# Ledger of designs, part 86: peptides against a protein of PDB entry 6B4J

Target 1, 315 residues: chain A of PDB entry 6B4J
Amino acid sequence: DITMQWYQQLQDASMQCVLTFEGLTNSKDSQAKKIKMDLQKAATIPVSQISTIAGSKLKEIFDKIHSLLSGKPVQSGGRSVSVTLNPQGLDFVQYKLAEKFVKQGEEEVASHHEAAFPIAVVASGIWELHPRVGDLILAHLHKKCPYSVPFYPTFKEGMALEDYQRMLGYQVKDSKVEQQDNFLKRMSGMIRLYAAIIQLRWPYGNRQEIHPHGLNHGWRWLAQILNMEPLSDVTATLLFDFLEVCGNALMKQYQVQFWKMLILIKEDYFPRIEAITSSGQMGSFIRLKQFLEKCLQHKDIPVPKGFLTSSFWRS

## One batch from the design tools (peptide; made by RFdiffusion4, then SolubleMPNN)

Design b1_p17_2_s3 (from b1_p17_2, 9 letters changed)
Fold by OpenDDE base, seed 3:
Structure b1_p17_2_s3 (fold): chain B 315 residues (1-315), chain A 17 residues (1-17)
Amino acid sequence: as target 1 above (315 residues)
Amino acid sequence: MEELREEFKKLQQELEQ
């Protein structure tokens, strides 16, 4: 399976990256520990500062991240920090930065859906300039949310139940599995972030170039989802999340083809979702239903709430 | 419905390239 091969390649690359900076992470040297912490903060704090408040602030954050990745010194926590402080510094920062972007999907976007757009546009812009960060974003995303690939992990003989639950994306702490609502909330955040990334370009970059991971991947994702049997609650939830965030962009890009797909979703795939939906899962089901019906009725899919406007970039 | 499925499969092949 080509999709699974791609998944595995990204995971392998991510694991290799971890091995590359193992010396930095496992060092007992006080100076190395200090450098590690400084680099970690420099990589992650700017991402946490991303907000919907002002485009100018977003630009400052982007510039800081880009500067760090470019080997330039940046101010972090009152200190001058550079990836050149350690031979493994760049790999470490790229990994931690990518991880943090995905964490913002998992946490911030999960709680505030509109936050997907400012985070995504920075991630997209950084990805254009630093492809390795993009690959690592995918690796982190895929590991935490296999549905972003998409694939549904299968239970293998001899596998521990907890390991299977983790593979599905559940958090398992002290032999307690995460509640379904919290799980879906986190998955939703990550899917929404992904859906935003694939449609957004950093406005201050060279937009003449092809998006490093653009809307064609959105089409691929939908195609793959539709070719899979629906998973109870998960498919309805994430399909809605994806379409709400990037449906307008897909509509504009693929036009008639998009509408044909949407009809297929409503008429063919949605009944399959319905067939596996229990009474306790009606929320996601109804939400998807209403969304599809509204879009088809109006022959329009709305611009998502939080979409960045020209006025945002002038602020 | 079958026609739509086939059309979609065709579209998938075209766009996954």
Scores: peptide ipSAE 0.043, ipTM 0.773, DockQ to the pose 0.796; fails the geometry check
Fold by OpenDDE base, seed 4:
Structure b1_p17_2_s3 (fold): chain B 315 residues (1-315), chain A 17 residues (1-17)
Amino acid sequence: as target 1 above (315 residues)
Amino acid sequence: MEELREEFKKLQQELEQ
């Protein structure tokens, strides 16, 4: 399976990255520890500062991240920080930055859906300039949300139940599995972030270049989902999240072909989702149903709330 | 753009099978 090969390749690259900077992370030297912490803060704090407030602020954040990745010194916590302070600094920063982007999907976007767009446009722009960061974003995303690939992890003989639950994307702490509602909320945030990334380009970059992970991957994702048997509650939830965020962009890009797919979802795939939906899970199903019916009736998918406009970039 | 459209058509055809 080509999809699974791609998944595994990204995971392997991520694991190799961790091994590369293990010297920095495991060092007992006080100076190395200080450098590690400074680099970690320099990589993650700017991402946490991303907001929907002003385009100018977003540009400052982008420039800071790009400067750091380019080996230039940046100010962080009142100190000058550079990836050149340690031979493993760049690999470490790329990994932690990518991890933080996905974490913002998992946490910030999960709670505030509109936050997907400013985070995604920065991630997309950084990905364009630093492809390795993009690969690491995918690796982190795929590991936390296998449905972003998409694939459904299977239980293997001899596997611990907790390990299987983690593979499915659940958090397991102190032998307690995460509640379904919290799980779906986190998955939703990550899918929404992904759906935003694939459609957004950094406006101050070279727009003549092809998007490093563009809308074609959105189409691929939909195609793969539709070729899979639906999962109870999960499929209805994430399909809605994906279409709400990138449906308008897909509609504009693929036009008649997109509408044919939407009809296929409504007429062919919906009954399959319904067949596995319990009475307690009807909320997610109904939400998806209403969305699709409205879109098909009006022959339009609305621009998602939080989409960045020209006025945002002038602020 | 044309390559993406062609890919989209291919993927759509795969779904219709």
Scores: peptide ipSAE 0.034, ipTM 0.713, DockQ to the pose 0.157; fails the geometry check
Fold by OpenDDE base, seed 2:
Structure b1_p17_2_s3 (fold): chain B 315 residues (1-315), chain A 17 residues (1-17)
Amino acid sequence: as target 1 above (315 residues)
Amino acid sequence: MEELREEFKKLQQELEQ
């Protein structure tokens, strides 16, 4: 399975990255600990500052992240910080930065769907300049949200239920699994972020270059989902999230082929979702239904709320 | 429906190359 091979390769690369900077993370030296903390803050704070407020601020954040990844000193916490302060500094920063982007999907986008776009455009732009960060974003995303691959983790003999739940993306604390609504909310945030990343380009980059992980991956994702048996509540939720965020872009890119796919979803796949949907899960199902029907009726997918406009970039 | 599935698969293959 090519998809699973890709998944595993990314996970392996992520694991190797962690091993590479283990010296920095496990150091008992006070200076190394300080460097680690400074680098961690320098990598993560700018991402947390991403907002929908102004394009100019977004550019400042982007430039700061790019400068850090480029080995230039940046100001963080009143200090000059550089990845050159430690041999493992770059690997550590790339990993933590990627982790933070995914975390913003999991938390910020989950709570505020519109936040997907400013986060995604920065992530896309950084990915274009720093491919390793992109790979690590995927690795983190795939681990937290296997549905972003997509694949459905399987229960294996001898596996603890909690471990299986974690593999599915659930948080398990003190032997208590998170509630389904919270789980779906987090998954939705990550899928929405992913759907935004694959369609957005940093406007101040080299526009002649191909998107490092573009809309073709959106098509692949849909194809893979449609080739899988639907999961109760999960498939309806995430399919809606994905189409709401990137459906307009897919429509523009693939035109007639997109509509053929949408018809296939509505006429072939949707009944399969219905067959596994319980009365208590009708919310996600109905939402997807209404979305599909509206889009097919109007022959249009609306631009998602929060999509970055020219006015945003002039602010 | 079968025709649509086939077309979709073809398009998928093209995009994966």
Scores: peptide ipSAE 0.046, ipTM 0.771, DockQ to the pose 0.703
Fold by OpenDDE base, seed 1:
Structure b1_p17_2_s3 (fold): chain B 315 residues (1-315), chain A 17 residues (1-17)
Amino acid sequence: as target 1 above (315 residues)
Amino acid sequence: MEELREEFKKLQQELEQ
């Protein structure tokens, strides 16, 4: 399976990255520990500062991240920090930055869906300039949310139940599995972030270049989902999240083909979702149903709430 | 863009089968 090969390649690259900076992470030297912490903060704090407030602030954040990745010194926590402080600094920063973007999907976007767009546009812009960061974003995303690939992890013989649950994306702490609602909330955030990334371009970059991971991957994602058996509650939830965020963009790009796909979803795939939906899971099912019906009736998919407008970039 | 649309049209046809 080409999709699974791609997944594995990204995971391998991520693992190799971790091995590359292991010296920095495992160092017992006080100076190395300080450098590590400074680099980690420099990589992650700007991402946490991303907001929907002003385009000018977003540009400052972008410039800071780009400067750091370019080997330039940046101010962080009142200190000058550079990836050149350690030979493994760049790899470490790229990894931690990518991890933080995905974490913002998992946490911030999960709680505030509109936050997907400013985070995604920065991530997309950084990805364009630093492809390795993009690959690491995918690796982190895929590991936390296999449904973003998409694939459904299978239980293997000899596997512990907790490990299987973690593979599915659940958090397991002290032998307690995460509640389904919290799980779905986190998965939703990550899918929404992904759906935003694939459609957004940094406005101050070279727009003549092809998006490094564009809407063609969104089409691929939909195609793969439709070729899979639906998973109870999960498929209905994430399909809605995906379509709500990037459905308008897909509609504009693929036009007639997109509408054919949407009809296929409604007429062919949706009954399969219904067949596996329990009475306790009707919420996600009904939400998807209403969305599909509304879109087909109006022959339009609305621009998602929080989509960045020209006025945002002038602020 | 046209080439991509043709590819996706083909993919759509495959999904409709």
Scores: peptide ipSAE 0.036, ipTM 0.713, DockQ to the pose 0.085

Design b1_p17_2_s4 (from b1_p17_2, 9 letters changed)
Fold by OpenDDE base, seed 3:
Structure b1_p17_2_s4 (fold): chain B 315 residues (1-315), chain A 17 residues (1-17)
Amino acid sequence: as target 1 above (315 residues)
Amino acid sequence: MKELREEFLKLQKELEE
């Protein structure tokens, strides 16, 4: 399976990255530990500062991240920090940065859906300039949310139940599995972030170039989802999340072809979702239903709430 | 419905290439 090969390749690359900077992360040297912490903060704090408030602030954050990745010194925590402080500094920063972007999907976007767009546009812009960060974003995303690939992890003989639950994306702490609502919330955030990334370009870059991971991957994702049997609650939730965020962009890009797909979703795939939906899972089902019906009725998919406008970039 | 699926699969192939 080519999709699984791609998944595995990204995971392998991510693992190799971790091995590459293990000297930095495992060092007992006080200076190395200090450098590690400084680099970690320099990589992650700017991402945490991303907000929907002003385009100018977003640009400053982007420039800071880009500067760091470019080997330039940046101010972090009152200190001058550079990836050149350690031979493994760049690899470490790229990994931690990518991890943080995905974490913002998992946490911030999960709670505030509109936050997907400013985070995504920065991630997209950084990805354009630093492809390795993009690959690592995918690796982190895929690991936490296999549905972003998409694939549905299967239980294998001899596998511990907890390990299987983790593979599915659940958090398991002290032998207690995460509640379904929290799980879906986190998955939703990550899918929404992904859906935003694939459609957004950093406005201050060379937008004439091809998006490093553009809407064609959105089409692929939809196609793959539709070719899979739906999962209870998960499919309805994430399909809605994806379409709400990038449906408008896909509509504009693929036009008639997109509408044919949407009809297929409504007429063919949706009944399959319905068939596996229990009474306790009707929320996601109804939400998807209403969305599809509204879009088909109006022959339009609305621009998602939080979409960045020209006025945002002038602020 | 079969026709729609077939069309979708065709479109999928075209867009993935």
Scores: peptide ipSAE 0.036, ipTM 0.765, DockQ to the pose 0.825
Fold by OpenDDE base, seed 5:
Order: C-alpha cells, then sequence, then structure tokens
Structure b1_p17_2_s4 (fold): chain B 315 residues (1-315), chain A 17 residues (1-17)
C-alpha cells in the first residue's frame, strides 16, 4: 500500500531525527539542559503567539522562526538563542517546531476553528523554506491523527487495548480513555489545520513556485477516504471538517471534477455513512448532510470563516 | 454512478503521478 509506505517513511524520518538529537535531550550537563530549554522555547513560543489580529504581527513571527531555522540568533526569554549553540540544535528545533504546529491544531484550532488559517499560512511558508520541517509536521500529524493519512489502525493479536486506543488517536491517562467528543474535537482541529495548510501560501514568499504540499494532497485525501469503508462518527465528522475548510479551494482548482466527486460523496458514499450511524451520532451525520445538500443546491462552497483576506495583510 | 466512480479513480491516479 503506497499510502502506508508513505506513512511509515515519514515516521521513520521522524524517529531518526529524535535519535540525532538524543544527546541533547538526554544530557545531564547543566549547560546542555539550559540550551535545550532555550531552544525549545525559541521554537515553540512564536507559534503560540500566532493570532488572527494583524498581518504585521504574523510576519514578525514568521521572520523570527525563519531566522532561528537559518542559524541566526533570536531573542527568546530575554536571551540570545541560536541553533548553533549545540550540534544537535537545528534538528531539535525543527522537530519541536513541527510538533508545536500540530499541537496548535490539536488544541487551538480544535477550540477556535478560525485559528487554522493564520497557523497554516505560517506553517506553509516555513515548509516552503525548510522542507524538513514540513515532513516532520506530517509525521507528527499522522501519528496523532491517523485519519489525516488517511488510514484506520487495526487491532492486532496480542496488542494491549490502551495501545490500540492510542494508535486510533485517543488519549489514555491512568487507564482512562478520552471521551469521544473530546477525541473528535482534537481530530477535527488537526484535520482543519491540514486542510488549511494545503491551500495556503505565505504571501511574502515566491508564490510562483509549486506548493510543497498543495491541493493535490487534498484530492488524494478525499480519494483515499472514499475508497475506505466509513468509520462510525469519525468519517462524517472529519469529512465535514475537511470540506468546510478546503472545499472552496478544491472547487476553484478542480471545477467540474470536484463537483463530480461531491456528487459521488452524496449519492454513493453518504448512504454508507448513514448505514453505520447510530441515533446518538446523528449530529455529525446531519451536519454533513446539510452541508452537502446546500453546496450541491447552490453549486457553491462558501469561503471558510477565518480565511485571510488582503485587508488582514495590510494590518 | 459506476461510471462516475471509475472517472474519479482515474483522476486520483493521475494526480498521484
Amino acid sequence: as target 1 above (315 residues)
Amino acid sequence: MKELREEFLKLQKELEE
């Protein structure tokens, strides 16, 4: 399976990255610990500062992240910090930065869907300049949300139930599995972030170049989903999330082909979702139904709420 | 419906190349 090979390749690359900076992470030396903490803060704090408030502030954040990844010193926590402070500094920062982007999908976007766009445009811009960060974003995303690949993890003989639950993307703490609503909320946030990344380009970069992970991956994602049997509640939820965020962009890009796919979803795939939907899961089902019907009726998919406009970049 | 599915799968393959 090509999809699973791609998944595994990214996970392997991520694992190799972790091994590369293991010396930094496992060091008992006080100076190394200090450097690690400084680098971690320098990588993650700017991402947490991303907001929908002003384009100028977003540019400042982008420039800071790019400077750090380029080996330039940046100010963090009142100190000058550089990846050159340790031989494993760059690998560590790339990994932690990518992890933080996905975490913002899991937490911030999950709670505030509009936050997907400013986070995504920064992530896309950084990915364009630093491809390794992009690969690590995918690796983190796929591990936390296998549905972003997409694939549905299977229970294997001898596997612990908790491990299986974690593979599915659930958080398990003290032998307690996460509630379904919280799980879906986190998955939704990550899918929405991904859907935003694949359609957005950093406006101050070379936009004439090919997107490093563009809308063709959105088409691939949909195709793969449609070739899989639906999963109860999950498929209806995430399919809606994906289409709400990037449906307009896909419509513009693929035009007639997009509408053919949407009809296929409505007429062929949706009944299969219905067949596995229980009365307690009707919320996600009805939401998807109404969205599909409205889009097909109007022959339009609305621009998602929170989409960045020219006025945002002038602020 | 079958024809539509086949067309979609064809498009998928083309985009993955």
Scores: peptide ipSAE 0.034, ipTM 0.744, DockQ to the pose 0.725
Fold by OpenDDE base, seed 2:
Structure b1_p17_2_s4 (fold): chain B 315 residues (1-315), chain A 17 residues (1-17)
Amino acid sequence: as target 1 above (315 residues)
Amino acid sequence: MKELREEFLKLQKELEE
């Protein structure tokens, strides 16, 4: 399976990255610990500052992240911080930065869907300039949300139930599994972020370059989802999230082919979702139904709420 | 574009079966 090979390659690369900066992570030296903390803050704080308020602020954040990744000193917490302070500094920062982007999907986008777009455009722009960060974003995303690959983890003989639950993307703390609503909320946030990344380009970059992980991956994702048996509640939820965020972009890109796909979803795949939907899970099902019906009726998919406009970039 | 079309056609075929 090509998809699973890709998944595994990304996970392996992520693991190798962790091993590469293990010296920095496990150092007992006081100076190394300080550097680690400074680098971690420098990598993650700018991402947390991403907002929908002003394009100019977003550019400043982008420039800071790019400067850090380029080996230039940046100001963080009143200190000058550079990845050159430690031989493993760059690898560490790339890993933590990628992790933070995915975390913003999991937390910020989950709570505020519109936040997907400013986060995604920065992530896309950084990915274009720093491909390794992009690969690490995918690795973190796939690990936290296997549905972003997509694949459904299977229970293996001898596996602990908690480990299986974690593989499915659930948080398990003190032998208590996360509530389904919270789980779906987090998964939704990550899928929405992904759907935004694949369609957005940093406006101040070289537009002549090919998107490093563009809409073709969105098309692939849909194709893979449709070739899989639906999961109760999960499939309806995430399919809606994906289409709401990137459906308009896919429509513009693939035109007639997109509409054929949408019809296939409505006529062939949707009944399969219905067949596995319980009365308690009708919310996500109904939402998807209404979305598909509206889009097919109007022959249009609306631009998602929060999509960045020219006015945003002028602010 | 060609690869995407092939994937789509494959998907369509699989769904029609």
Scores: peptide ipSAE 0.032, ipTM 0.703, DockQ to the pose 0.090
Fold by OpenDDE base, seed 4:
Structure b1_p17_2_s4 (fold): chain B 315 residues (1-315), chain A 17 residues (1-17)
Amino acid sequence: as target 1 above (315 residues)
Amino acid sequence: MKELREEFLKLQKELEE
């Protein structure tokens, strides 16, 4: 399966990256530890500062991240920090940066859906300039949310239940599995972030270049989902999240083809979701139903809340 | 519906190439 091969390739690349900077992470040297911490902060703090407040602030954050990845010194925590301080510094920063973007999906976007767009546009812009960061974003995303690939992990003989639960994307701490509502909330955040990334371009970049991971991947994702049997609660939740965030963009891009796809979802796939939906899971089901019905009735997908406008970039 | 699904899947393949 091509999708699974792609998944595995990204995971392998991510694992190799970790091995590459193992010297930095495992060093007992005080100076190396200091460098590691400084680099980690320099990579992650700017991402945490991303907000919906002003385009100018977002540009500053982008420039700082790009400068860091370009080997230039940046100010972080009152110190000058550069990836050149250690031969493994760049690999480490790329990995931690990518990890942080995905973490913002599972935490910030999960709680505040509108945060998807400013985070995504920075991620997209950085991805365009630093493809390795993009690959690592996908690797982290796929590992935490296999539904973003999409695929459904299977239980294998001899596997521990906890390991299987983790493969499904659940957090397991002290032999306690995460509650379903929290799980779905995190998955929703990551899917929403992904849906935003594939449609956004950094406005100050070279727009003549093809998006490194554009709307065609959104179309692929939908097609793959529709070719899979639905999972209870999960499919209804994430399909809604995806369409709410990138449905308008897909509509504009694919026009008649998009509407054919949406009809297919409503008339063919939705009944399959209904068939596996329990009474306790009706919330997600009803939300998807209402969304599909409204969109088909009005022949329009609304622009998602939080979408960045020209006025945002002038602020 | 079957025809629509087939058309959609065809489009998917074209976009992946």
Scores: peptide ipSAE 0.042, ipTM 0.760, DockQ to the pose 0.693

Design b1_p17_3_s1 (from b1_p17_3, 8 letters changed)
Fold by OpenDDE base, seed 5:
Structure b1_p17_3_s1 (fold): chain B 315 residues (1-315), chain A 17 residues (1-17)
Amino acid sequence: as target 1 above (315 residues)
Amino acid sequence: DIEELEKKINERYEKLE
């Protein structure tokens, strides 16, 4: 399976990255620990500062992240910090930065869907300049949300139930599995972030170049989902999230073929979703149904709420 | 025809891989 090979390749690359900076992370030296903490803060704090407030502030954040990744010193916590402070500094920062982007999908976007766009445009811009960060974003995303690949993890003989639950993306703490609503909320946030990344380009870069992970991956994602049997509650939820965020962009890009896809979902895929949907799970199903019916009726998919406009970049 | 649409979609998917 080509999709699974791609998944595994990204996970392997991520694992190799971790091994590369293991010396920094496992060091008992006080100076190394200090450097690690400084680098971690320098990588993650700017991402947490991303907001929908002003384009100028977003540019400042982008420039800071790019400077750090370029080996330039940046101010963090009142100190000058550079990846050159340790031989493993760059690998560590790239990994932690990518991890933080995905975490913002899991937490911030999950709670505030409109936050997907400013986070995504920064992530896309950084990915364009630093491809390794992009690969690591995918690796973290795929590990936390296998549905972003997409694939549905299967239970294997001899597997512990908790391990299977974690593979599905559930958080398990003290032998307690995460509630379904919280799980879906986190998955939704990550899918929405991904859907935003694949359609957005940093406006101050060379937008004439090919997107490093563009809308073609959105089309692939949809095609792959449709080739899979639906998973109860999950498929309906995430398909809606994906289409709400990037459906307009996909419509513009693929035109008639996109509408054929929507018809296929309505006429062929919906019955399969319905067949596995319990009465208690009808909410996600009905939401998706209503969305698709409206889109097909109006022959349009609305621009998602929170989409960045020209006025945002002038602020 | 849903089958025809599915085929077309799948063919496009394969080209993207």
Scores: peptide ipSAE 0.265, ipTM 0.797, DockQ to the pose 0.084
Fold by OpenDDE base, seed 1:
Structure b1_p17_3_s1 (fold): chain B 315 residues (1-315), chain A 17 residues (1-17)
Amino acid sequence: as target 1 above (315 residues)
Amino acid sequence: DIEELEKKINERYEKLE
C-alpha cells in the first residue's frame, strides 16, 4: 500500500531526526541543557503567538521562525539564540517547530476553529522554504491523527489495549482513556489545520512555485476516505471538518468533478456511514448530511469562517 | 485510489443535474 509506505517513510524520517539530536536532548551538561531550552523556546513561542489579529504581526512571527531556521540569531526571552550554538541545533529546532504546529492544531484549533488559517499559512510558508519541517509536520500529524493519512489503525495480536487506544489517537493517562468528545475535538483540530495548510500560500513568498503539499493531497485524502469503510462517529466528524475548511478551495480547483464527488458521498457513502452510526452518534452524521445538502442545494460551498482576506494582510 | 475515485465519478455521473 503506497499510502502506508508513505506514512512509514515519514515516521522513519522523524525517528531518524530524533536520533540525530539525541546528543543534545540527553546531555547532562548544564550549557547544553540551557541551549536546548533556549532553542525549544525560540522554536515554539513564536508559533504560540500566532493570532488572527493582524497580518503585520503574523509576518513578524514568520520572519523570526525563518531567521531561526536559516541559522541567524533571534531574540527569545531576552537572549540571542541561534541553531549554531549546537551541532544538533537545527535538527532539534525543526523537529520541535513541526511538533508545535501540530500541537496548535490539537489544542488551539480544536478550541477555536478560525485559528487554523493563520497557523496554516505560516506553516505552509515555512514548509515552502524548509521542506524538512513540512515532512516533520506530516510525521507528527500522522502519528497523533492517523485519520489525516488516512488510515485506521488495527489491533494486532499481543498488543495492549492502551497501546491500541494510543495508536487510534486517544490519550491514555493513568490507565484512563480520553473521553470520546475530547478525542474527536482534538482530531477535528488537527484535520482542520491540515485542510487549511493544503490550500494556503504565504503571500510574501514566490507564489509561482508549486505548493509543497497542495490541494492535490486534499483530493487524495478524500479518495482514500471514500475507499475506506467508515469508522463510527470518526469518519462523519472528520469528513465534515475537512470539507468545511477546504471544500470551497477544492470546489474551485476541481469544479464539476468535485460536485460529482459530493453526490457520490451523498448517494453511495452516506448509507455506509449510517449503517455504522448508533443513535447516540447521529449528531455528527446529521451535521455532515445537512452540510452536504445545503452545499448541493446552493451549488456553493461557503468560504470558511476565519479565512484570511486581503484586509487581514493590510493590517 | 484517486484514479478509482475518478473512474467512479465519471462512470456514474456524466453531467450534473
Scores: peptide ipSAE 0.286, ipTM 0.831, DockQ to the pose 0.254
Fold by OpenDDE base, seed 4:
Structure b1_p17_3_s1 (fold): chain B 315 residues (1-315), chain A 17 residues (1-17)
Amino acid sequence: as target 1 above (315 residues)
Amino acid sequence: DIEELEKKINERYEKLE
């Protein structure tokens, strides 16, 4: 399976990256520890500062991240920090930055859906300039949310239940599995972030270049989902999240083909979701139903709340 | 490959043709 090969390749690359900077992470030297912490803060703090408030602030954050990745010194915590302070600094920063973007999907976007767009446009712009960061974003995303690939992990003989639960994306702490509602909330955030990334381009970059991971991947994602058996509660939830965020963009890009796909979802795939939906899971199902019916009735998918407008970039 | 996936969908769901 080509999709699974791609998944595994990204995971392998991510693991190799971790091994590459192991010297930095495992060092007992006080100076190395200081550098590690400074680099970690320099990579992650700007991402946490991303907000929907002003385009100018977003540009400043982008420039800081790009400068750091370019080997230039940046100010962080009142200190000058550079990836050149350690030979493993760049690999470490790229990994931590990518991890933080996905974490913002998992946490911030999960709680505030509109936050997907400013985070995504920065991630997309950084990905365009630093492809390795993009690959690492995918690796982190796929590991935490296999449904973003998409695939549904299967239980294998001899596997521990907790390991299987983790593969599915659940957090397991002290032998306690995460509650379903919290799990779905985190997955929703990550899918929404992904759906935003694939449609957004950094406005101050070279727009003549092809998006490094564009809407064609959104079309692929939908195609793959439809070729899979639905998973209880998960499929209805994430399909809604995906379509709400990138449905308008897909409609504009694929036009008639998109509407054929949407009709197929409503008429053929939706009954399959219904068949596996329990009475306690009807909320997600009904939400998807209402969304599809409204879109088909109006022959339009609304622009998602939080979508960045020209006025945002002038602020 | 999107084309491969679309083909698979078309094979499964004639309505996409």
Scores: peptide ipSAE 0.333, ipTM 0.852, DockQ to the pose 0.485; fails the geometry check
Fold by OpenDDE base, seed 2:
Structure b1_p17_3_s1 (fold): chain B 315 residues (1-315), chain A 17 residues (1-17)
Amino acid sequence: as target 1 above (315 residues)
Amino acid sequence: DIEELEKKINERYEKLE
């Protein structure tokens, strides 16, 4: 399975990255600990500052992240911080930065769907300049949300139930599994972020360059989803999230083929979702239904709420 | 996977009408 091979390669690369900077993370030296903390803050704080308020602020954040990744000193917490302070500094920062982007999908986008776009455009721009960060974003995303690959983890003989639940993307703390609504909320946030990344380009970059992980991956994602048996509640939820965020972009890119796909979803795949949907899960199902019907009726997919406009970049 | 799906799409839907 090519998809699973890709998944595994990314996970392996992520694991190797962790091993590479283990010296920094496990150091008992006071100076190394200080450097680690400074680098972690320098990598993560700018991402947390991403907002929908002003394009100029977003550019400043981008420039800071790019400078840090380029080995230039940046100001963080009133101190000058550089990845050159430690031999493992760059690997550590790339990993933590990628992790933070995914975390913003999991938390910020989950709570505020519009936040997907400013986060995604920065992530896309950084990915274009720093491919390793992009690979690590995917690795983190796939690990937290296997549905972004997509695949559905299976229970294996001898596996602990908690481990299986974690593989599915659930948080398990003190032998308590996360509530379904919270789980779906987090998964939705990550899928929405991904759907935004694959369609957005940093406007101050080289527009002639190919998107490092573009809409073709969105098309692949849909194809893979449609080739899988639907999972109750999850498939309906995430398919809606994905189409709401990137459906307009896919429509523009694939045109007639997109509409054929949408009809296929409605006529062939949707009944399969219905067959596994319980009365308690009708919310996600109905939402997807209404979305598909509206889009097909109007022959249009609306631009998603929060999509960055020219006015945003002028602010 | 994409090619297979595209084949299915094209086989079923010649026209969007």
Scores: peptide ipSAE 0.374, ipTM 0.868, DockQ to the pose 0.281; fails the geometry check

